Peptides against a protein of PDB entry 4GXB. Designs and how they scored, part 154

Target 1, 277 residues: chain A of PDB entry 4GXB
Amino acid sequence: VPTEEVSLEVLLSNGQKVLVNVLTSDQTEDVLEAVAAKLDLPDDLIGYFSLFLVREKEDGAFSFVRKLQEFELPYVSVTSLRSQEYKIVLRKSYWDSAYDDDVMENRVGLNLLYAQTVSDIERGWILVTKEQHRQLKSLQEKVSKKEFLRLAQTLRHYGYLRFDACVADFPEKDCPVVVSAGNSELSLQLRLPGQQLREGSFRVTRMRCWRVTSSVPLPSGSTSSPGRGRGEVRLELAFEYLMSKDRLQWVTITSPQAIMMSICLQSMVDELMVKKS

## One batch from the design tools (peptide; made by RFdiffusion4, then SolubleMPNN)

Design b2_p23_8_s2 (from b2_p23_8, 8 letters changed)
Fold by OpenDDE base, seed 4:
Structure b2_p23_8_s2 (fold): chain B 277 residues (1-277), chain A 23 residues (1-23)
Amino acid sequence: as target 1 above (277 residues)
Amino acid sequence: MEEEEERFLETTRALPEEVLYPP
C-alpha cells in the first residue's frame, strides 16, 4: 500500500468514535499515540492501553479477534479484511486493578476507564447483583466516576474480557461454555441441562503450558456445525492445568477466539512476571 | 499450592501453534 495520509476510525469500548489522521505506514504505536493525542491522554498513560482488532456483532457487541502487534499497520490490518464489521478498539491492556489508580489520576484516563466499565457492565461482562446494580446506577446518575470505579473494582469479573459462547471438553466433552479472561485466570461458565450455573476457574499460575491449534475440516466431515462453511478453520486453545497435587490435565476450548485467548494468557503471565520481579 | 504455582508461573509458556491438516 502506498504511503498516504488517511483518516482512521478507532472506537472506544462504548462505541465512541475517535477519528485520527495517520499514515498508512504508521505502526500500532504511532496510531495509539495519535489516538492518545486526540483524546488528550498524557503520554505517560499511553502504555496502559492497547489497540485491538474486533468484529462488531449485529447487537453492537465486540468480539475480540486479537491485539494489534507492534509491527502491524493498523490501517492495513483493518482495511485488508474488506469488511465493515471489523473495527479497531482502544481498551486498557492491564489486568491488575491496582493500575487503575495510576490511570484514574488523570481526567482523560478516568473517563476512559469509566466508559469502558460502564460498557462492560451493560454488556454483561462484569457480573452484578440487583443491589450492586442499584448502587452503580445511583453513582452513575451522580456522575461520580471515581466512586463508580471503586465499586466496580469489587465486582465479579471486573477487568475481564468476555468471549463469545464456545465449546470446551471440560467438565465433559462438548460442553457449551462462556469463557472470560481476567484476574490471571480463565473463567469457564457453563450450564448443563438440569443443573445450576457452574464456573470453573483456571488460574494461569497453575497452567503448565498452552497451545493454539488450527485444523482444516475434511470436506466430507459431518461435523460442520450449522452455519460454518466447509472451509472454515477450526481453532482450539488447549492448556495443561494442575487440577490437584501432581495431577495435570489438558483442557481444550474450541473457539474462533482461541488466538485472542492465547494472547490474554500471555499478557496475564507477563504482567505477573513483572510484579514478581 | 503456592509453591507449585510459583514454579508453574516461571515455566508456563505458549507452545508453538500447530496446524493440523487432514491426512
Scores: peptide ipSAE 0.178, ipTM 0.806, DockQ to the pose 0.753
Fold by OpenDDE base, seed 1:
Structure b2_p23_8_s2 (fold): chain B 277 residues (1-277), chain A 23 residues (1-23)
Amino acid sequence: as target 1 above (277 residues)
Amino acid sequence: MEEEEERFLETTRALPEEVLYPP
């Protein structure tokens, strides 16, 4: 792609559009800085956010494809897909809610976290009881953003990234699950036939390793994953987990978002390593 | 962290019966 000045659209988590003028050759950090400047986000807070490639679903929800890497050219990455459903989204890129304190001290940072949190609740990424919902609505009506966030920080799956419904081989083969990444874990929510809703927690500190596998389904063989066309590449995330003392077991998740899940795992591990330093 | 992991010795748990929003 020739180097030229272009207008690039970057979305916030709530779908708000941010238009920035960048070069087609600008790397991810360059575009991120342009977005920050457009929003009046100070330079010292840029590192708390990242750009993500997402697919916008029919209902307007975002299916996260991957985090844009440092060497990537966001304009090229999104336009090369030749589909309007693919978007670039700005989102916070840390897991520990303690870092919210740094971001919330700035008006723009506060607004970004607030908008993201409202959106995550509305989309069911953050789980709320009836009473919590009432309290959140009251705070939202008052536009008390700090208090809203403080309450939200106590909610189930606050700070998690929720993936589209997929399939895992745990606890049973071909088990339908909803995977969420956050708080240094993968959470697998599942409902087996005739059973209550269950949640499996897989802490990254107990993962010996993980891998992403790409395969092409055989014409006569494999069950089609929901939302995937026949003949499309099948992606799987597999991790070896310490279930108990000296007992390792492989868990495999079949999902088009396997790459994004892997990115989340690495990101959570990296953050934990920083905290230990 | 280790204490938290010890509390989750069981990797899979039943969720409490509670209505969550949004559905």
Scores: peptide ipSAE 0.031, ipTM 0.617, DockQ to the pose 0.030
Fold by OpenDDE base, seed 3:
Structure b2_p23_8_s2 (fold): chain B 277 residues (1-277), chain A 23 residues (1-23)
Amino acid sequence: as target 1 above (277 residues)
Amino acid sequence: MEEEEERFLETTRALPEEVLYPP
């Protein structure tokens, strides 16, 4: 791609557009710095955020594809897909809510966290009771951003990334599940026939290993995930989990977001290692 | 199946847990 100046659109979690003028040859960090400058986010807070490639669904919700890596050229990464549904999104890139304290001390950081949190609640990524929702709406009406965040930090799946509905082989084969990543875990929500909604917690500290695999199903033997055409590439995240003392079991999630799931796992592990040091 | 990514972790020893529960 020839080096030229271009206008690049970067979205916040709430869909707010940030337009930045960058070079087609600018790497991820260069673009991130440009976005930060446009927002007046101080340099010392840039590291708390990352750029993500997402697919915007018809309802405006984001399906996260992957985190943009340092060597990537965001303009090329998004435009090479030749589809307007793909977007670049700015989102916080840490998991521990304790880091919110560093970010929310700054007005711009506070606004970014607030906008993300509002969006995550509206999209059902953060789970709220009726009463909690009422309280949050009251705080939102008052524009009490700090108080809003403090309440939100106590909510179920605060700071999690929610994936599109997919399929797992646990607890039984071809089980529809909703996966969320956060708090050093993968949370699987599922409902077996005739049963109540259940959640399974898979802590990363109990994962022996994980892998992402891709395959092309054979025409005669393929169990395709719902909504996938025959012959499409099937992505799977498999992890070996310590179910009990001295009992390891493989769990496999079939999802087009398997790569993003693995990125989340690695990111959570990395953060734990930093905290441990 | 083509392996694209593999990670290995140190497994922490813990007591048996109930993986699935009603939310």
Scores: peptide ipSAE 0.020, ipTM 0.468, DockQ to the pose 0.045
Fold by OpenDDE base, seed 2:
Structure b2_p23_8_s2 (fold): chain B 277 residues (1-277), chain A 23 residues (1-23)
Amino acid sequence: as target 1 above (277 residues)
Amino acid sequence: MEEEEERFLETTRALPEEVLYPP
């Protein structure tokens, strides 16, 4: 792609558009810096955020495809998909809510976290009770962003990334599940027929390893899953989990977001390692 | 964190992606 100046749209979690002028050859960090500059986010806070490739769903929610890599060219990455549903999103990229303290001391950082959190609640990524919802709405009406965040930090799945409904082989084969990544875990929420909602917590600290598998359909008569177009690659995330003492079990999640899940796992592991050092 | 989990944290990793070509 020839190097030229282009206007690139980057979205915040709430869908707010940030237009930046960048070069087609600008790498992820260059674009991130441009976005930060546009938002007046201090340089020392840039590292708390990342750019993500997402698919915008009909309801305006984002299906996270992957984190943009360091040497990736965001403009090329998004435009090469030739679909308007694909967007670049700025989102916080750490897991421990303790890092919110660093970010929220800055006005812009606070606003970003607030907007993201509001959006995550509205999208059902963060789970709230009726009473909590009332309290949050009250704080939102007052535009008390710090207090809002402090309350939000106590909520279930705060800081999690919620994935689209998918399928897992746990606890049974072909179980419909909703996966969320956060707090150093994959949370698998499922409701089996005649059963109440269940949540399986898979801590990354009990994962021996994980793998993304791509199943490439052969031109000849490959089984198209009803929800997938003919010829779509099937992605799976499998992780080997310590279920009990000396008992490892593979758990497999079938999801188009398997790559993103893997990225989340690595990111959570990396953060834990940093905290451990 | 349990000792076993600490060990896992240190060793857990992404394995190479596998590409399958089912018939």
Scores: peptide ipSAE 0.184, ipTM 0.809, DockQ to the pose 0.732

Design b2_p23_8_s3 (from b2_p23_8, 8 letters changed)
Fold by OpenDDE base, seed 5:
Structure b2_p23_8_s3 (fold): chain B 277 residues (1-277), chain A 23 residues (1-23)
Amino acid sequence: as target 1 above (277 residues)
Amino acid sequence: MEEEEEYFLETTRALPEEVVLPP
């Protein structure tokens, strides 16, 4: 692709648009710096955020596809897909809420975390009780962003990334589940017929390994869900988990977001390693 | 919080992606 100056749209979690002028040859870090400059985010806070490729759903929600890598050209990465559904999103890229303290010290950082958190609550990524929701709304009305975040940090699945509904082979074959990544775990939520909501917590520290598998389904006459054309590549994430002492078991998640899940696992492991060092 | 035993923190890793062809 010839080097040209282009206007690139980057979205915040709440859908706010940030337009930046970049070169088609600019790498992910160059684009991230341009976005930071546009937002007046200090250079020392840039490392707390990343650019993600997402698919925008009909309801405006984002399905995270993958994190843009450093060597990528964001303009090329998004435009090569030839679909307006794909967007680039700026989001915080750490898991430990302790890092919020560094980001919140700056007005722009605070605003970014606040906007992201509000969006995550509205989208149901962060789980809230009725009372907590009331408290959050009160703080939002007062525009008390710091207090809002402090309360949010105590909420279930704060800082998690929620995936689209998918299927797992745990606890039973072909179980519909909602997977979330955060706090060094994969959370699998499921509701079987006639049962209460159940959650399986899979800590990365108990995962021996994981793998993404790509497969082409056979044109079987089974009712393909209307959105997936017959013959589309099926992605699976499998991880080997220490269920109990000396007992390893494979768990397999079938999801178009298997790659993103794998990226999250690696990212959580990397962060834990940094904290240990 | 029970100190989660870090059994595989240093060793856990992504395996190479596998491509499964239709039988």
Scores: peptide ipSAE 0.252, ipTM 0.786, DockQ to the pose 0.557; fails the geometry check
Fold by OpenDDE base, seed 1:
Structure b2_p23_8_s3 (fold): chain B 277 residues (1-277), chain A 23 residues (1-23)
Amino acid sequence: as target 1 above (277 residues)
Amino acid sequence: MEEEEEYFLETTRALPEEVVLPP
């Protein structure tokens, strides 16, 4: 792609648009710095955020496709898909809420975390009770951003990334699940026939390994998920999990977001390693 | 390992009825 100056749109979690002037040859970090400058985010806080490729759904929600890597050219990565549904999103890129303390000391950092958290609650990524929702609304009306975040930090799935509904082979084959990644785990929400909604936790520290695979279903195969066209690539995330003492079991999640899930797993492991060093 | 196993079992739980889920 020829090097040209372009206007690139980067979205915040709440859909707010940030327009930056960049070169088509600018790498992910260059674009991130441009976004930070546009927002007046200090340089020392840039490392707490990343750029993500997402697909905007019909309802305006974002389906995370992958994190943009350092060597990538964000302009090329998004435009090469030849679909306006793909966007670049700025989001925090750490898991431990303790790092919020560093970010929220700055007004811009605080605003970014606040906007992201409000959006995550509105989208149901963070799980809230009726009473908690009332308390959050009260704080939002008062524009008490720090207090809002402190309360939000105590909520279930705070800091998690929620994926689109998908299928797992655990606890039963072809089980519909909603996967969320955060707090060094994959959380699976599921409802078995005749049972109430339940949550299962897979801690990354108990995962021996994981892999992403792609396959093309054969046309003759009866396993036509009703919504996928003939010949669509099926992505799967499989991980080997220590279920009990000396008992390893493979768990497979079938999802178009399998790549993003694997990125989250690696990111959580990396953060744990940093904390242990 | 025993403590981790207990934690794993504890993390597999029913969601409270008062939890508001997205429609």
Scores: peptide ipSAE 0.033, ipTM 0.649, DockQ to the pose 0.031
Fold by OpenDDE base, seed 2:
Structure b2_p23_8_s3 (fold): chain B 277 residues (1-277), chain A 23 residues (1-23)
Amino acid sequence: as target 1 above (277 residues)
Amino acid sequence: MEEEEEYFLETTRALPEEVVLPP
């Protein structure tokens, strides 16, 4: 791709558009710096955020595809998909809410966290009770961003990334689940027949390993799952989990976001390692 | 399957009924 100056749109979690002038040859960090500069985010806070490739759904929600890697050219990465549904999103890229303290000391950082958190609540990524929702709305009306965040930090799945509904082979084969990543875990929300909605936890510390696989389903004649075209790549995240003492079991999640899930896992592990050092 | 379900059940928790789920 020839090096040219282009206008690139980067979205915040709430869908706010940030237009930056970059080169087509600018790498992820260059674009991130441009976004930071546009937002007046200080350089020392840039590292708390990352650029993500997402697919915008009909309801305006984002399906996270992957984190843009350092060597990538964001302009090329997004435009090469030749679909307007793909966007670049700025989001915080750490998991421990303790790091919020560093970010929220800056006005711009605070605003970014606030906007992200509001969006995550509105999209149901953060789970709230009726009372909590009332309290949050009250704080939002008062524009008390710090207090809003402090309350939000106590909420279930604060800081989690929620994935689109998918399928797991646990606890039962072909079990519909909603996966969320955060707090060093994969949370699986599921409802078995005749049961209440439940949440299960797979802690990354109990994962021996994980892998992402891609396969092209063989044209097996029978069960065309309605909606997957006959030739769509099936992505799976499989992890080997310590279920009990000396008992490892593979759990497989079938999801087009398997790559993003694996990125989250690695990111959570990396952060844990940093904390231990 | 039973042991797996049991473990999952041990690690699973019910969501509060008061949770506001997005539409």
Scores: peptide ipSAE 0.123, ipTM 0.706, DockQ to the pose 0.026; fails the geometry check
Fold by OpenDDE base, seed 3:
Structure b2_p23_8_s3 (fold): chain B 277 residues (1-277), chain A 23 residues (1-23)
Amino acid sequence: as target 1 above (277 residues)
Amino acid sequence: MEEEEEYFLETTRALPEEVVLPP
């Protein structure tokens, strides 16, 4: 692609548009710095955020595709898909809520976390009771962003990424699940026949390994998920999990977001390593 | 380990993180 100056749209979690002038040859960090400058985010806080490629759904919700890598060209990455549904989103890129304290010290950082958190609650990524929702709304009306975040930090799945409904082979084959990643775990929400909705927790520290596999289903294969056309690429995330003492079991999640899930796993592991050092 | 919270899902964890596997 020839080097040209272009206007690139980057979205915040709440859908707010940030327009930046960049070169088509600018790498992810260059674009991130441009966005930070546009928002007046301090340089020392840039590292707490990343750019993500997402697909915008009809309802305006974001399906996360992947994190943009350092060597990527965000303009090329998004435009090469030739669909207006794909967007670049700025989001915090750490898992431990303790890092919120650093970000919240700055007005812009506070606003970014607040906007993200409001959006995550509205989208059902963060789970709230009726009473908690009332309290959050009251704080939102008062525009008490710090207090709002402090309350939100106590909520279930705060800081998690929620994925689109998909299928797992756990606890049963072809089980519909909703996967969320956060707090060094994969959370699988599921309902078995005749049972209550439940959540299975898979801690990354008990994962021996994981892999992403791409395959094309055979026409005769029983693996045709309803709604997938014949010949569509199937992505799977498989991880080997320590279920009990000396018992490893493979768990496989079939999802178009398998790549993003693996990125989350790696990111959570990396953060844990940083904390231990 | 099972965690039950009002208005939330029942959470089932395989085992406590007593055994940490290398990443």
Scores: peptide ipSAE 0.035, ipTM 0.530, DockQ to the pose 0.032; fails the geometry check

Design b2_p23_8_s4 (from b2_p23_8, 9 letters changed)
Fold by OpenDDE base, seed 3:
Structure b2_p23_8_s4 (fold): chain B 277 residues (1-277), chain A 23 residues (1-23)
Amino acid sequence: as target 1 above (277 residues)
Amino acid sequence: MEKEEEEFLLTTRALPPEVLLPP
C-alpha cells in the first residue's frame, strides 16, 4: 500500500469513535500514540492500553479477534478484511487491577477505565448481583467514576475478557462452554446435565504449555457443527494442565477466538513475570 | 471420563444464583 495520510477510526470499549489522522505505513505503536494524543492521554499511560482487532456483532457487541502486533499496520490490517464489521478497539491491556491506580490518577485514564467497565457490565462480562447492579447505577447517576471503579474492582470477572460461546473436550467431549480470560486464569463456565451452572478455573501457573492449531474438517465427518459451512478453518486452543501432583492432562477448546485466547494467556504470563521481577 | 469429570467438579464452583448472567 502506498504511503499516504488517511483518517482511521478507533473505537473505545463503549463504541465511542476516535478519528485519527495517520499514515497507512504507521505501525501499531504509531497509531496508538495518535489515539492517545487525540484523547489527551499522557505518554506515560500509553503502555497500559493496546489496540485490538474485533468483529462488531449486530447487537453492537465486540468479538475480539486478536491483539494488533507491533509489526502490523493497523490501517492495512483492518481495511484488508474488506468488511465494515471489523473494527479497531482501544482497551486496557493489563490484568492486575492494582495497575488501575496508576491509570485512575489521570482524568483521561479514569474516563477510559470507566467507559470500559460500564461497557463490560452492560455486556455481562462482569458478573453482578441485583444489589450490586443497583449500587453501580446509583454511582453512575452521581457520576462518581472513582467510586464506581472501586466497587467494580470487587466484582466477579472484573478485568476479564469474555469470549463467544464455544466447545471444550473437558470435562466431557463436545461440552458447550463460555470461556473468560483474567486474573491469571481461563474461567470455563459450563452446565452439565442435571447440574447448576458452574465455573471451572484453569490457572496459567499450572499450564505447562499451550498451542493453537488450525484444521480443515474433512467432508465425511458426521460432526458438522450446524453453523460452519464446508471448508471453514477450525481453530483450537490446547493446553497441558497440571490437574494434580505429577498428572498432566491436555484440555482442548474449539473456538474461532483460539488465537485471542492464546494471546491472553501469554499476556497474563508476561505480566506475572514482570510482577515477580 | 467419570473420574475426570468428578475431579474437575472438585475444582469448579457453582455460581451464586443471585448473579446476573448475560442474556
Scores: peptide ipSAE 0.027, ipTM 0.639, DockQ to the pose 0.026
Fold by OpenDDE base, seed 4:
Structure b2_p23_8_s4 (fold): chain B 277 residues (1-277), chain A 23 residues (1-23)
Amino acid sequence: as target 1 above (277 residues)
Amino acid sequence: MEKEEEEFLLTTRALPPEVLLPP
């Protein structure tokens, strides 16, 4: 791609558009810095955010595809997909809510966290009770952003990334699940036959290893994956989990977001390592 | 399979009924 100046659109979690003038050859960090400058986010807070490639669904929700890597050229990465449904989104890139304190001290940081949190609640990524929802709406109407965030920080799955419904091979083969990543875990929401909706936890500290694989299913009369056409690439995240003392077992999640899941796992592990330092 | 399910269930929790879930 020839180096030229272009206008690149970066979205906030709430769908707000940030237009930045960048070079097609600008790397992820360059674009991130341009976005930060456009928003007047101070340099010392840039590291708390990342750029993500997402697919915008018909309802306006974002399906996270992956984090843009440092060596990538965001303009090329998004335009090469040749579909307007793909967007670049700015989102916070840490897991521990304690880091919110640093970000919230700045007006722009506060606004970014607020916008993200509002969006996450509206999209059902953060789970709320009726009463909590009422309280949040009241605070939102008052535009009490700090108070809103403080309340939100207490909510279930605050700071989690929610994935689209997918399938796991555990506890049962072809089990429909909704995966969320956060708080050093993969949370799996599922309903076993005859049971109520439950949430299971796979802690990253009990994962010995994980991998992402891609495959093309052989033409078979029975598609084991509902909604996938013949010849569609199947992505899987598999992790070896310490189920009990001296008992490791592989768990496999089949999802087009397997790459994003693995990125989340690595990111959570990395953050834990930083905390230990 | 039963043992695996049991072990998984030991790490699971029921969601409160008052929680608003996405449609």
Scores: peptide ipSAE 0.022, ipTM 0.586, DockQ to the pose 0.027
Fold by OpenDDE base, seed 2:
Structure b2_p23_8_s4 (fold): chain B 277 residues (1-277), chain A 23 residues (1-23)
Amino acid sequence: as target 1 above (277 residues)
Amino acid sequence: MEKEEEEFLLTTRALPPEVLLPP
């Protein structure tokens, strides 16, 4: 692709558009810096955020595809998909809420976290009770962003990334689940027929390893799930988990977001390693 | 964090992606 100056749209978690002028040859960090500059985000806070490739759903929700890597060219990465559904999103890229303290000391950082958190609550990524929702709404009406965040930090799945409904082989084969990544875990929420909502917590500290597998389904005549076009690549995330003492078990999640899940796992592991060093 | 979990954290890793082709 020839190097040209282009206008690139980067979205915040709440869908706010940030237009930046970049080169088609600008790498992820260059674009991130441009976005930061546009937002007046200090350079020392840039590292707390990342650019993500997402698919915007009909309801405006984002299906995270992957984190843009350092060597990528965001303009090329998004435009090469030739679909307006794909967007670049700026989002915080750390898991420990303790880092919020660093970010929220800055007005712009605070605003970014606030906007993201509001969006995550609205999208149901952060789980709230009715009373908590009332409290949050009150704080939102008062525009008490710091207080809002402090309350939000106590909420279930704060800081988690929620994935689209998918399928896992745990606890049963072909079990429909909603996976969320955060707090050094994969949370698998499921409701089996006639049962209450259950949540399985898979801590990364108990994962021996994980793998993304891609497969092309054989045209087996029968199980045409109507939504998968013939020939779509099936992605799976499999992780080997320490279920109990000396008992490892593979858990496999079938999801188009398997790559993103694996990125989250690596990111969570990396963050934990940094904390231990 | 239990000792076992600490060990896992230190050793856990992403395995190389696997591409399964139709036989």
Scores: peptide ipSAE 0.279, ipTM 0.835, DockQ to the pose 0.696
Fold by OpenDDE base, seed 1:
Structure b2_p23_8_s4 (fold): chain B 277 residues (1-277), chain A 23 residues (1-23)
Amino acid sequence: as target 1 above (277 residues)
Amino acid sequence: MEKEEEEFLLTTRALPPEVLLPP
């Protein structure tokens, strides 16, 4: 793509549009800096956020595809897909809520965290009781952003990234699950036959390794996953998990977001390594 | 129930009925 000045749209988690003037050849960090400047976010807080490629669903929700890497050209990455469904989203890129303290000391940082958190609650990424919901609404009406965040930080799946409904081979084959990544784990919400909805946890510290595979389903009469057309690429995340002492078992999640899941795993591991140093 | 399933269930948490789940 020739180097040209363009207006690039970057969305916040709540769908707010940020228009920035950049070069088509600008890398991810350059675009991120442009977004920060547009928002008046200070330079020392830029590192707490990242740009993500997402697909906007029919309901307006975002399906995260991947984090944009340092060498990528965001303009090219999004426009090359030739679909208006794909967007670039700014979101916080750390997992430990303790880092919120650094970000929320700044007015713009506070606003970004607040907007993201409100959106995550509205989308059901953060789980709330009826009473908690009432308390959150009260704080929102008072525009008490700090208190809102402090309460939100105590909620189930605060800071998690929620994925689209998918399938796992554990505990049962072809088990429908909802996966969320956060707090150094993959959380799997599932309902076994005759049972109530439950949440299982796979801690990254107990994962020996993981991999992403891509395959094309053979036309043979095997159960095509509902909604996938013939010839659609199937992505899977498989990880080897320490189920008990000296017992490793492979778990496989079939999802078009397998790549994003693997990125989350690596990111959580990296953050843990930083905290241990 | 397979031992593996039992172990998984032992590590899982039931969601409270009052939790608002996404549609």
Scores: peptide ipSAE 0.023, ipTM 0.616, DockQ to the pose 0.026

